# Peptides against a protein of PDB entry 8BZL, part 344

Target 1, 228 residues: chain A of PDB entry 8BZL
Amino acid sequence: SYDRAITVFSPDGHLFQVEYAQEAVKKGSTAVGVRGRDIVVLGVEKKSVAKLQDERTVRKICALDDNVCMAFAGLTADARIVINRARVECQSHRLTVEDPVTVEYITRYIASLKQRYTQSNGRRPFGISALIVGFDFDGTPRLYQTDPSGTYHAWKANAIGRGAKSVREFLEKNYTDEAIETDDLTIKLVIKALLEVVQSGGKNIELAVMRRDQSLKILNPEEIEKYV
Target 2, 242 residues: chain B of PDB entry 8BZL
Amino acid sequence: SRRYDSRTTIFSPEGRLYQVEYAMEAIGHAGTCLGILANDGVLLAAERRNIHKLLDEVFFSEKIYKLNEDMACSVAGITSDANVLTNELRLIAQRYLLQYQEPIPCEQLVTALCDIKQAYTQFGGKRPFGVSLLYIGWDKHYGFQLYQSDPSGNYGGWKATCIGNNSAAAVSMLKQDYKEGEMTLKSALALAIKVLNKTMDVSKLSAEKVEIATLTRENGKTVIRVLKQKEVEQLIKKHEEE

## One batch from the design tools (peptide; made by RFdiffusion4, then SolubleMPNN)

Design b1_p30_1_s4 (from b1_p30_1, 8 letters changed)
Fold by OpenDDE base, seed 3:
Structure b1_p30_1_s4 (fold): chain B 228 residues (1-228), chain C 242 residues (1-242), chain A 30 residues (1-30)
Amino acid sequence: as target 1 above (228 residues)
Amino acid sequence: as target 2 above (242 residues)
Amino acid sequence: QAEMERIAALPRPPIPPQPPPAAGSENLYL
């Protein structure tokens, strides 16, 4: 039978397939999330798109619903599966509960999906971490992270992918209530954090901004350069 | 190393999927396939390797498959895997048409197959498909389109790309000669012949060894045409005169 | 993050020599 447990405990109690899936996440480009007062910001390192590739097909930031967006790091194909399931769940929730999902709810759904792939026979873990940001219906800004294990936590700021360590070290030093006092300062904090690992300034950064009671806005390069 | 390469697709200690990488390596040994997007159409050009004199002259392209009225694909990799995936593409497209009474958008068809490919990299008892595809299509959303997908279930849109043998060299030539915004289907056909002539491991390019399909719009309808051998001969001859 | 750092700090068996990445395998990750 090929329906063997792929993710099994080692003699020392490790789930090596989960740990190795976390190494797959580190092969992804850097993503950062910051929660401001009335804003959530996702920033990503733009992967160098090959000449003649269509950039529209290379998306590291995606909407899950009108009130929730996600950045990921790791296996692109694995991410698509998670995104599609999360989008279906967001729509299903609107139909069944008559309200949009909370950011925690959809994070927990994604985390539970990931966790099931760590225990299900004949399944490997998802090789992705995600930063999930948005607003709850009460207008509360939220940032969550989830990893290949199916763990999730709420954050003020965090980073995932190859440069995540350096970005986190920057955020730990520079995330203050003053640094997020305004929307513009929050955006600047994300840009500065990404510039720790991204070469050539704002041209290699993608930013997504969600303000209270506003739709997701992806900033164009000219808008990003105003904050640099 | 063999612990991670011989089993169901699992992560290596460094987060690699060796079975997916080995499927990609296998595709590097397959016949070359090119795709080029033009302003007035899109084309596929594929190397035909198996010319056996006893093959019934199946006038049908061995490597280019019509998927529906608005899409075609070309395949590099394991022939049996290719047949399964091309049949699945046709079924997905037909099911969508029946359900929604409109043709499936090009990217949505590509994505649906890529989700299947991804599943074969994640579920036990499955191996990755040893197949990369180029897709050409037209839809009302994006017009003419070219996509590439690999064994991982990853995909991307392209203006021009190559899969199979010597794909890296072909992509480099396409990057040099492709004129963004100025590419006509006629110029794309000439570019395809130029690239194939340099990337195919043949002393002389012959029409017998090349399959070409074009996708155009005529009177508000998509037209998918496989070029006749004589038309390919004329393209080769023109290239030899330049 | 703390859990990931905890896991990362756990003793791992030495990673065996890895073959070169396949061509285009860098595109598997975003």
Scores: peptide ipSAE 0.305, ipTM 0.726, DockQ to the pose 0.573; fails the geometry check
Fold by OpenDDE base, seed 2:
Structure b1_p30_1_s4 (fold): chain B 228 residues (1-228), chain C 242 residues (1-242), chain A 30 residues (1-30)
Amino acid sequence: as target 1 above (228 residues)
Amino acid sequence: as target 2 above (242 residues)
Amino acid sequence: QAEMERIAALPRPPIPPQPPPAAGSENLYL
């Protein structure tokens, strides 16, 4: 009876609904995150916005708080639910603890939310992975990934979505201390990584940059072309 | 596999939500609805399929619903699901007005309903709503707006779009003829008639088969007007003369 | 990552033939 227990173990110990939710993530456009020395960068493949669609309503990168940004891959509507809950938690934390969330804290909150949807009767998993970046109050740059299972890990660099395998293989080869020595080099690394899977260069890339003690900056196309 | 077509919306091995896709397929069989954003207003145009001779000729809009003073929507899909969702939109808008003493922003009303739609795709014992909506509105934040939402709880803002039968062909035509920055409400009305005439599976477009609503600003107030049959006839006649 | 890779590497049941995607279903994923 799938109506009661949606996510159940197979005889071989698999959670197929979680695995299939990971396949939903692979239907999303590519997102990449890189942690630099004093910078975090998110890059995403721009989905071809329909000519008559308002671009402001198509966001793959969003702020969770002033110090935390998230990119996702997978089901857009599922992502909105996670983003809204994470934003509420960030504000609640500021009100109750009088400090902004750490990037790990909000990642763990999102991960716990996802995990509960893998174990709750009558709920399917979230069809999204997320890259969560930001700065802790001590000024430490952080990058986390979370998946449909509710697992999370800290990363130096990672990718999610359709081209994630190729982008990760690129990052494994090219992520060095020299490649992230400056903010500009870190941005260039993200662009080069995305160009492994994105056609037509910088026009199809969206970049978000967060520096220490600065808010999220989304780069305009002209700013991106300077790095290509 | 029929196993993923179950009562509960679950992922297929490919990460597809078949119940959502099937709800979208059901909408493809509904009558065509168009939305067009202009500089001076926004419109909805919808195919009227159920012309019963015993329907009172009153300002009966089968597919266009006023939500509040600043917003209207058009629906494609299951009528019963549409009625539930349009009532929920009205309730959300009214609760916001009572709480904040100002009208709900257009996108916020759309997102509130989309969160409900999404929940019906994620929680067991529920099916997706077999309904897509076009929303027209005005607010102080973005001015005139057009949105589309689907059974998944996804939404987007649009300059022009179509839902229901032959929507892909209609969207293609809109992409060809829509002039960004130059679209007046008058030209948008003409474009709506042009697209409906080619998209509706009718030998001749008649005013009886078309509902049109416009949303404009007059003296700092939003005006939502359903066009009279005679006004629609004049628009059709003008298109036949061009 | 290792756990995600482990899960991804686990043998999956053969995917039966799937119906064609519904029109606009590609927009469900970002």
Scores: peptide ipSAE 0.347, ipTM 0.763, DockQ to the pose 0.592
Fold by OpenDDE base, seed 5:
Structure b1_p30_1_s4 (fold): chain B 228 residues (1-228), chain C 242 residues (1-242), chain A 30 residues (1-30)
Amino acid sequence: as target 1 above (228 residues)
Amino acid sequence: as target 2 above (242 residues)
Amino acid sequence: QAEMERIAALPRPPIPPQPPPAAGSENLYL
């Protein structure tokens, strides 16, 4: 009975709609984030674009601002709403504070947005988790994760979506200071982590790289194949 | 099963939105709509199911709606929901034109409606729209475009796609016969007739049962044209002779 | 993650038999 109401507590303190929104995240393709020394890398499993579909309209990695990007897993339409709200906040912050957002600030904004959708009887939770990466104005690389509950934490490396468990287990074993010693090694770590769950190698991977004082770069397939 | 399907759009224990899935199922029972992108234009082809001799001929297009000078759409699903969404598309396009003194870019119009669709899947006391749309358009940014949107507020760009009845079979046929880079509007029209002839639950394809609109560029202007019945008859006849 | 794990560890009601996914519902998730 309690599972039929929009985000209410069960007698045992369970928020069923939040938990079920986390199950929606697991239906999404895998996304991985890794923080290097002077680099942040997002890797995603490419959903097989239908032969006649325009790839331009299928994006799992999105810029929020010049210094921040986000990968998500879960409901595509829910993600678009969160991305648009985050972009507006990044621009508003630049206008009011005269500085770009910190990665923590925009993560906290997204988390607060998600949390508010868990307390309103007029709204269901967002069916998305996000990996948010970027650089603070001091040049510090950051990686954060948010879930449907509106919780957020800082990470060295993490994964979300269908293969997230296997990818996290790989990262726990292979994330060392040596494995992130260079930008190229950090990119290789993300590719290796994705290859734990992605079939057919580098063709099914999308990579986004943000280096210190550089814009977001989406790697082309030929650039990815050099790391495989 | 009945626990998650009878109320506001909520997550199932598996993270499914049953009301969105049921809206998609309802669209599967609607008449077929095709969209095909060509190098020199884009088209919509739709099944006309309501052939009432007493319908005033003024309803030249049951399923294809002009949105503005540069865009049209076709609809599959609940007619009342389709009327609400097509009116909202026209209002969004007009507001943009008034604000910016330029036509709304095709993808921005699609996105604005998709945000409304999404909201109807997330807010309490709302149900999903039982409608999928195909959009055809031209803008200065991407040229000729074809989009599809569903009840979830998801959308995508396409070279060719289908919504409504037998859409999966139609998409399979389009994948086989669509030649990337070689598609003329003439070949796209022939392909549309070929696919509709195989996917419509009719013994014989007739021009009265098919609506076709083309979007082209002539002298730097967008031209949206609904084909006359005689033109559709000629396309069908040509297909029967091949 | 610990909070997510705590929530996930709570007793779930038995999931009733689910209908098959609607055609195209796989496109809802990315």
Scores: peptide ipSAE 0.346, ipTM 0.762, DockQ to the pose 0.576

Design b1_p30_1_s4 (from b1_p30_1, 8 letters changed)
Fold by OpenDDE base, seed 1:
Structure b1_p30_1_s4 (fold): chain B 228 residues (1-228), chain C 242 residues (1-242), chain A 30 residues (1-30)
Amino acid sequence: as target 1 above (228 residues)
Amino acid sequence: as target 2 above (242 residues)
Amino acid sequence: QAEMERIAALPRPPIPPQPPPAAGSENLYL
């Protein structure tokens, strides 16, 4: 019976609605994030866009601010709510503190938002995990991951969504200082990691790259094919 | 098992939102609505089911709603929920116009309603809206646009799509016959009639059972026009001759 | 992540038979 309540503890100490929200994340396509030396890379499995669907409306990677971007896995509509709240917070921080958010700050904000939805009566957890990447003002590259519970951690590399286990196992084996020595090698590492779970090669991959002191760049299919 | 289906804002053990899925199932029983984007315009075509002889108000359009001067929508699902959402769309568009002295961008109006729909899937004591919408519009940013939204608060842009009864079959037909980059409004109208003739469970398609609206640009203004019955009859006749 | 993995590893109650997914429900997830 406890599994039916709004996010409450079971007799064995579980938050079943949080666990089930993690199952919603696993229904999402795979996303991977890698922190290089002077680069952060997000790679996502492109969902098969229906032939008549506008690809511009199917985005798994979004900017939160000029220095921060996010990939998500799970419920698309839930992600939009989190993205909008994060964007408002980034703008508010610029106005009130006169500096861009740190990647940790905006991650903590998103995590706190998610956590409140696990504890607030009459609310379900967000059915999303997110990879948040960017640069702090000092030029330090950052990668964070958040889940439906509102936990967050800093990572060198991580993955979320349906293929995340296989991609993480690949990254644990292949993430070395040599594998991220250059921007191009870091991009190649992300592509290789995604190819563990993505069929049909580079056509089904979307890549976002943020370099130090540069704006977010989404790579076109031809640019991706150069790394495959 | 009915264990996870009773509460509107709980995940199943598999990460499913049953009330959202059941709302989508309810829409599958609604009259067919389709949208087609052309190079020179965009259209909505909808099945008219409520032909009651005792209806005093000859509504020019039962299922197609003008939202503002640049947008219209069609609805599939629960009529009462549709009325609430179409009124909310009009209010959002009007508040934006008053605040910014320009029309709301099409996608921004769609997203504003989708955020409301999403909230009804996440906040306790609420049920999902049993409504899908097709939106047609024009703005200065993207030109002619077609969007679809569902009970989850998800949305997408489309070149052609269908909601309601037999929507899967209609979408399959649209995928076969839609020519990217070559679609005129005239060819889109012919395609709409072709798809409705096959997806409506009627022995013969009649103009009384079909509502069609077109959105075009004339002299730098958006023109939303509901086709007259005679114009729809001509389209049906032309399709029967081909 | 370790806490979430610990939570996820705990025995779930048996999942009752689920109704078939509604048409288009796959589009709810990205």
Scores: peptide ipSAE 0.304, ipTM 0.725, DockQ to the pose 0.603; fails the geometry check

Design b1_p30_2_s1 (from b1_p30_2, 14 letters changed)
Fold by OpenDDE base, seed 1:
Structure b1_p30_2_s1 (fold): chain B 228 residues (1-228), chain C 242 residues (1-242), chain A 30 residues (1-30)
Amino acid sequence: as target 1 above (228 residues)
Amino acid sequence: as target 2 above (242 residues)
Amino acid sequence: MSDRLFEGGAGEPVPLEWLKWRLERMESMR
């Protein structure tokens, strides 16, 4: 009976709806994030876009602000809600504090939002994990991850979604100072990591890069193929 | 296990939202709706199931709704839910126009409604809307556009797609016959008739059972036109002769 | 059918004030 309740503990101390939301995340396309020296990179597995689908409308990486971007795994519609609220908060922060958000700040905001949805009887958890990357105002690159529970941590590199285990194993082995020595090497690392789980090479990868003091850049397929 | 399908807005142990899936299943039994994007326009073609002799001779759209001067939609699913959502679309579009003194971009209108749909999958005491929509529109940013949305609040842009009864078969046929970059509105209309003839849950395709709307640009203005029955008859006749 | 929930995109950015209005309206519908 307790496993059907949204916001109650089971007798053994589980929040089943949160755990089940985490299972939804595992069904999502794989996303990977890597923090380089002066770059942050997000990559997402593109499921084969249906032949008649407009690829423009299948973006999995989005900007939250000029200095922060996000990739996600799980329910796409849930992600849009989180993204929109985060965007409002980023702009509100600029107006009230007169500085852009830190990556940690906006991550904490998102995490708090998710947590509230785990503690309200009138709401289900968000079925998404997110990788949030960007630069603090001091120019420090950051990578954070959030999950459906509202837990968040800082990472050097991480992955979420269906292929996350394999990608993380790859990153644990291959994330070195040498591997992120340059922006190009950092990008290559992300691509190689995704290729552990993505078939058909660079055509099935969405890749975004944010360099210090630069806006988010989404790479086109031709640009990605140069790193393959 | 289906023990988690009785409540709205809950995940199954496998991370599924059964009520959303069931809403989609219900839509699969609704009348067929097609959308096709052409170089010179976009169209909706919808199955009309409710034919009654006592209906006024004035043309009615059972499933095709004008949203504003630049957009229309077709619905598959629960009629009452469709009415609520189409009214909401009109409200959103009008509010945007009043605020910004320009029509709402097509994708923005779609996403605004999709976020509403999503909310009904996440908040307690709500059920998913039992409706999928096809949207056709024109804006200055992307020109002619076709979108599809479902009860989850997910959406996507399409060159051609189908919702409702036999949608999978229709999509397969569209994939075979749709020629990217070469699709005229005329050819799109012919394709729509071809697909409907094979996928509608009717013994014989007739003009009374089909609603077709086209969206074009004339003299820098969007024109949304519902085809007259005679025009649809001619399209069907032409298809039968081929 | 379940796979469809994991497809699609994050949507395009919209004007801030418009986004605020949308969020407020959504709350009113809850």
Scores: peptide ipSAE 0.462, ipTM 0.790, DockQ to the pose 0.612
Fold by OpenDDE base, seed 5:
Structure b1_p30_2_s1 (fold): chain B 228 residues (1-228), chain C 242 residues (1-242), chain A 30 residues (1-30)
Amino acid sequence: as target 1 above (228 residues)
Amino acid sequence: as target 2 above (242 residues)
Amino acid sequence: MSDRLFEGGAGEPVPLEWLKWRLERMESMR
């Protein structure tokens, strides 16, 4: 009978499988998110793609809807499931409510999904954290972070994955109103933050930008180098 | 810790999924499968280990499966698991065709199966599939494609790759000899033979121990062809003469 | 081999109805 209970409380009140899923996240590539004034930016550490691997298939920043995108750290296969579920919810919301989701709404949905996998018999937690950015229908930029437990919070800037501590320390020091005064400065802040943990400059960074009333734009390496 | 080895796929204290890793280890003992993408086609080459003279059915291809008119795959790992997954691939491909009246894009078929694989790593009462797959295909979006997937439900596109026994050594050789942008199907076939000759634990490579399939485009149609033994013999002979 | 679990494709966007079907199919395999 105990074989069905994957995530149980320890005597001291810990959920070990959730904590261990958080350890899996720490093995993931670093992701950073920054909310600007009229822009949201996601950056992810690119591991050197194997020489024979197709780079097209290695994406860590995914659109959930036209107004929301997500970066993740941890198990890629787990992330794909969360992304797909979130995409269904975003589209379903548009069809049923006739408005796009708020960033908070879709974050809460993802968080609730994760939480259920920590409480349901015969399911292990998701081995991912996510940074979710986008614009609400009123044009307000938002950034949220979720972890394997299903906890979520709103942030001005945050980081997840193996280099998250160093990146967060950088952001805590350098995130100012002046540093995000323009879109370009906001992008530069994200790149600088990632460079704390990425050695080979702009070639090893995946960067996505969403501006108000614009679609998600993935920057090419040449565009990234202009900000370095 | 052994405690995390015996139960449903759970995280170790270090954030590892040992059952998935063990499934991948099991695949390392399976026969070698190679995939190589060329400018004018894509190929699979697989080690044939079960040569039983008493087999009533001459299976022309033991490890290479046609999925639809535009895709094929090769498998490394547990045969029964492979059969389930290849059948599922065919069902998914057919369902897409029925719904949209066009062939499923290659990556979408791969992803659909990978989500199933992932589910078997997360849901209780299930074990990971002990199978890795190489997929070759053509679609109107990306042309010729090669993909690899593993028991975790991860996948990636490749120019050339290998799964199964001695896969690491094979990948190293492919990295050395693969010329991006200059690879013809003919050169890819020669490279496949070269790599198999070095990675298969046989004294001499023979045509009976190798299965090769090519996927090409002829007159706007995809052609999937399993090479005849005589053709494979000629490839081996050419390699021995070089 | 462990590092492979953290690499690879996140998949492409697919039509909603197709995605719903895939999800239903996965649930049926439970």
Scores: peptide ipSAE 0.478, ipTM 0.803, DockQ to the pose 0.711
Fold by OpenDDE base, seed 3:
Structure b1_p30_2_s1 (fold): chain B 228 residues (1-228), chain C 242 residues (1-242), chain A 30 residues (1-30)
Amino acid sequence: as target 1 above (228 residues)
Amino acid sequence: as target 2 above (242 residues)
Amino acid sequence: MSDRLFEGGAGEPVPLEWLKWRLERMESMR
């Protein structure tokens, strides 16, 4: 059956393993990204951490470099591989080009990596989508999304994972220039968007903020509650 | 019976990796292994199933492996796979020590192996490892630590957890009895015996069927000790008297 | 059981040279 072939097109032109990898993404925790004026914000649904689980080890937002971070939806183990490859590329770029990567560059790298895994019979696709945010060297905030196929696009705001549809519908309605006029408003927008799908408020949200010329900041639950 | 692609772990139409799930199911039939984090140490307790009286070699520890001076692990699943993975853990730990002249941080060792496990779920011609691991360790960054990893290459830190047979029931019991911030190693040992007594498919818990290792700090050094059978007997006896 | 594949974390940052070594080792296992 074509369903089992990793790299074979169906008679109707489908790459089933890529489509099925996209279904895996939909089972992942919801992630949201918003580009503000001088800020980028990532939020992720914290599934109720098992009572005995160490919360420190449950991070879904990761720095790729000082100027770039990502959130993901889908298979966590697959995500680590992508993150590690991206981190090496970011550092390699600094060494060879003497500048940090642009957000588009590293997104394209990740996308190309994913695409290669869709074309090799010896590999299955990555079961992840990613939201990649950061600042270019000129201080421009960027948000990109990539999926298991290796496609990528720039966004003002987007969501991935289980609750992505509801979050996107909220963002489509509420993302305005006024809603992102300040850093605080942008953060509030992300939190409100996640609250469409997250129960029990700020305790179940992981939130990361990157401002212009600043490093990634992960907000603690108390800081998040101030915006709720 | 869906003929699984014998060559590569692939996604189902629903986005599931059935070969990984089946590996996890196989682990559910393996002997129980518990891990409990205490304020003054961390422990592993594992079911010993193969008590072949005819085995000349007193395998002091069938399921608990020392990885380095600061870490140990226990395994649930396919023994041959476990041997490969534990050897890899030791190699990684030694390589780090050689490169940085300090012990590898606990989480870094866990993640290094988890990336290997993940690769066996993504590359053709490979099957998932049929092994889950519990890791206990100490490092200068986070102190005493307990981790769990599965065939997918996923991992997490825990205060207490269980893998193998009846793991869900064991975890439920641990959630009920684990007292955060008040857990001593002594209390953790008692809790381990309590949980094993209820979760092992044996009529009576005996010291010959249980392996226990503790990891403590003494005079600024990590001490990994496998409890002697007599010590385990005393713990069981104490539990029976409570 | 399926939910476990979507849990956990992406890991902490590690030294670059160590990360390179890990990746090279993984490539050698392919």
Scores: peptide ipSAE 0.473, ipTM 0.802, DockQ to the pose 0.623

Design b1_p30_2_s1 (from b1_p30_2, 14 letters changed)
Fold by OpenDDE base, seed 2:
Structure b1_p30_2_s1 (fold): chain B 228 residues (1-228), chain C 242 residues (1-242), chain A 30 residues (1-30)
Amino acid sequence: as target 1 above (228 residues)
Amino acid sequence: as target 2 above (242 residues)
Amino acid sequence: MSDRLFEGGAGEPVPLEWLKWRLERMESMR
């Protein structure tokens, strides 16, 4: 049964469901990505974990492969679908091409997936934006952002989610070559950016770091506090 | 506009999925189910609402379902939807066992179903499942575990939580009384009775209105046990004496 | 209640073959 077209053009040329999915993203926790010289850093606002919740199960930063990580803002269940498909693609690429994906490649794959959901009858758009970071095989750090429409761009630094405007304004003012001169300074920049929207300091920040030829490292709260 | 309340789950202008929210609202009217994680086990306690005297099959557990040898779940919401989802959980668990010759890890089973739930929120011609689940289990990776999932396909691990009627009040009580690291299964059972006694819309808590299952490890094996009515009566009696 | 949709877990990594099976099963439900 051809279910009614979910995502259709308005008379003025807007795709309402895509725009509304972007509104869903704005309700998500803030995520920040920064590209340093030899480091990429993702930070996410941790809403106060309910006292009885297992923190292990609250992950907003996920590895897609050994060289690629993703943070997201928006619907968590939607994000899980995107992450799983991206993981399959990363492994498939390794098997078929015998090399890991480039950050751009996997971003384009995710973007294409999202775009298809904006054009397919009987599917709503994904209610997520993503920050995708990692290293290409040549050792170049990359940061990409994608939105519900399937559009993607490369960034030096960016933010998504509820506090994204304030965080972006901070990054626009403070992202300099001096501010990313070292790995530690780059980490500090991300933390400072998140503190624009996070009230309780380092305890409410999830921070992940990927260095050249290293696996994703999720910093514990004690490690984060050293940078505050 | 009521237009976003259509059969197909779509975003509202505010980025809300109303059909998912309405499914969650419907679950709020279902019988209470709580889960508590202890050091030596995990339990589910569920309200039994439909005690019809003419029910021939003493379903030992109306709301608690064994999924495999290492996991059980409880449901709040639409019974028919619950049956479909519990059957799917069993199928997934068996398929994993056949493929890998080991039991499926608890979180993997939960996430597999959550992805199905999510699909029913994104694909046209589908409505969200009107069901929340609590999962209890044991695996070699994380030991005893408690999970909650909702109609959106979202999930989380918990030390203690509640779904269904008066769940917010129950969670508040659990937050007050749950002692991290010090919870024994015995204490968890007592806490379950305490919370149910206050959150169930009944004048007096009775064993006939409560189902309790425990999951423990004995001699390197998982044991899932539904408490007998007499055992539940004894727990209630102890609570009344305190 | 709506806030819960934006919280929770993105899941853990699973074996590739198992993940493929899950995805295929989901596609069959479309």
Scores: peptide ipSAE 0.465, ipTM 0.794, DockQ to the pose 0.815; fails the geometry check

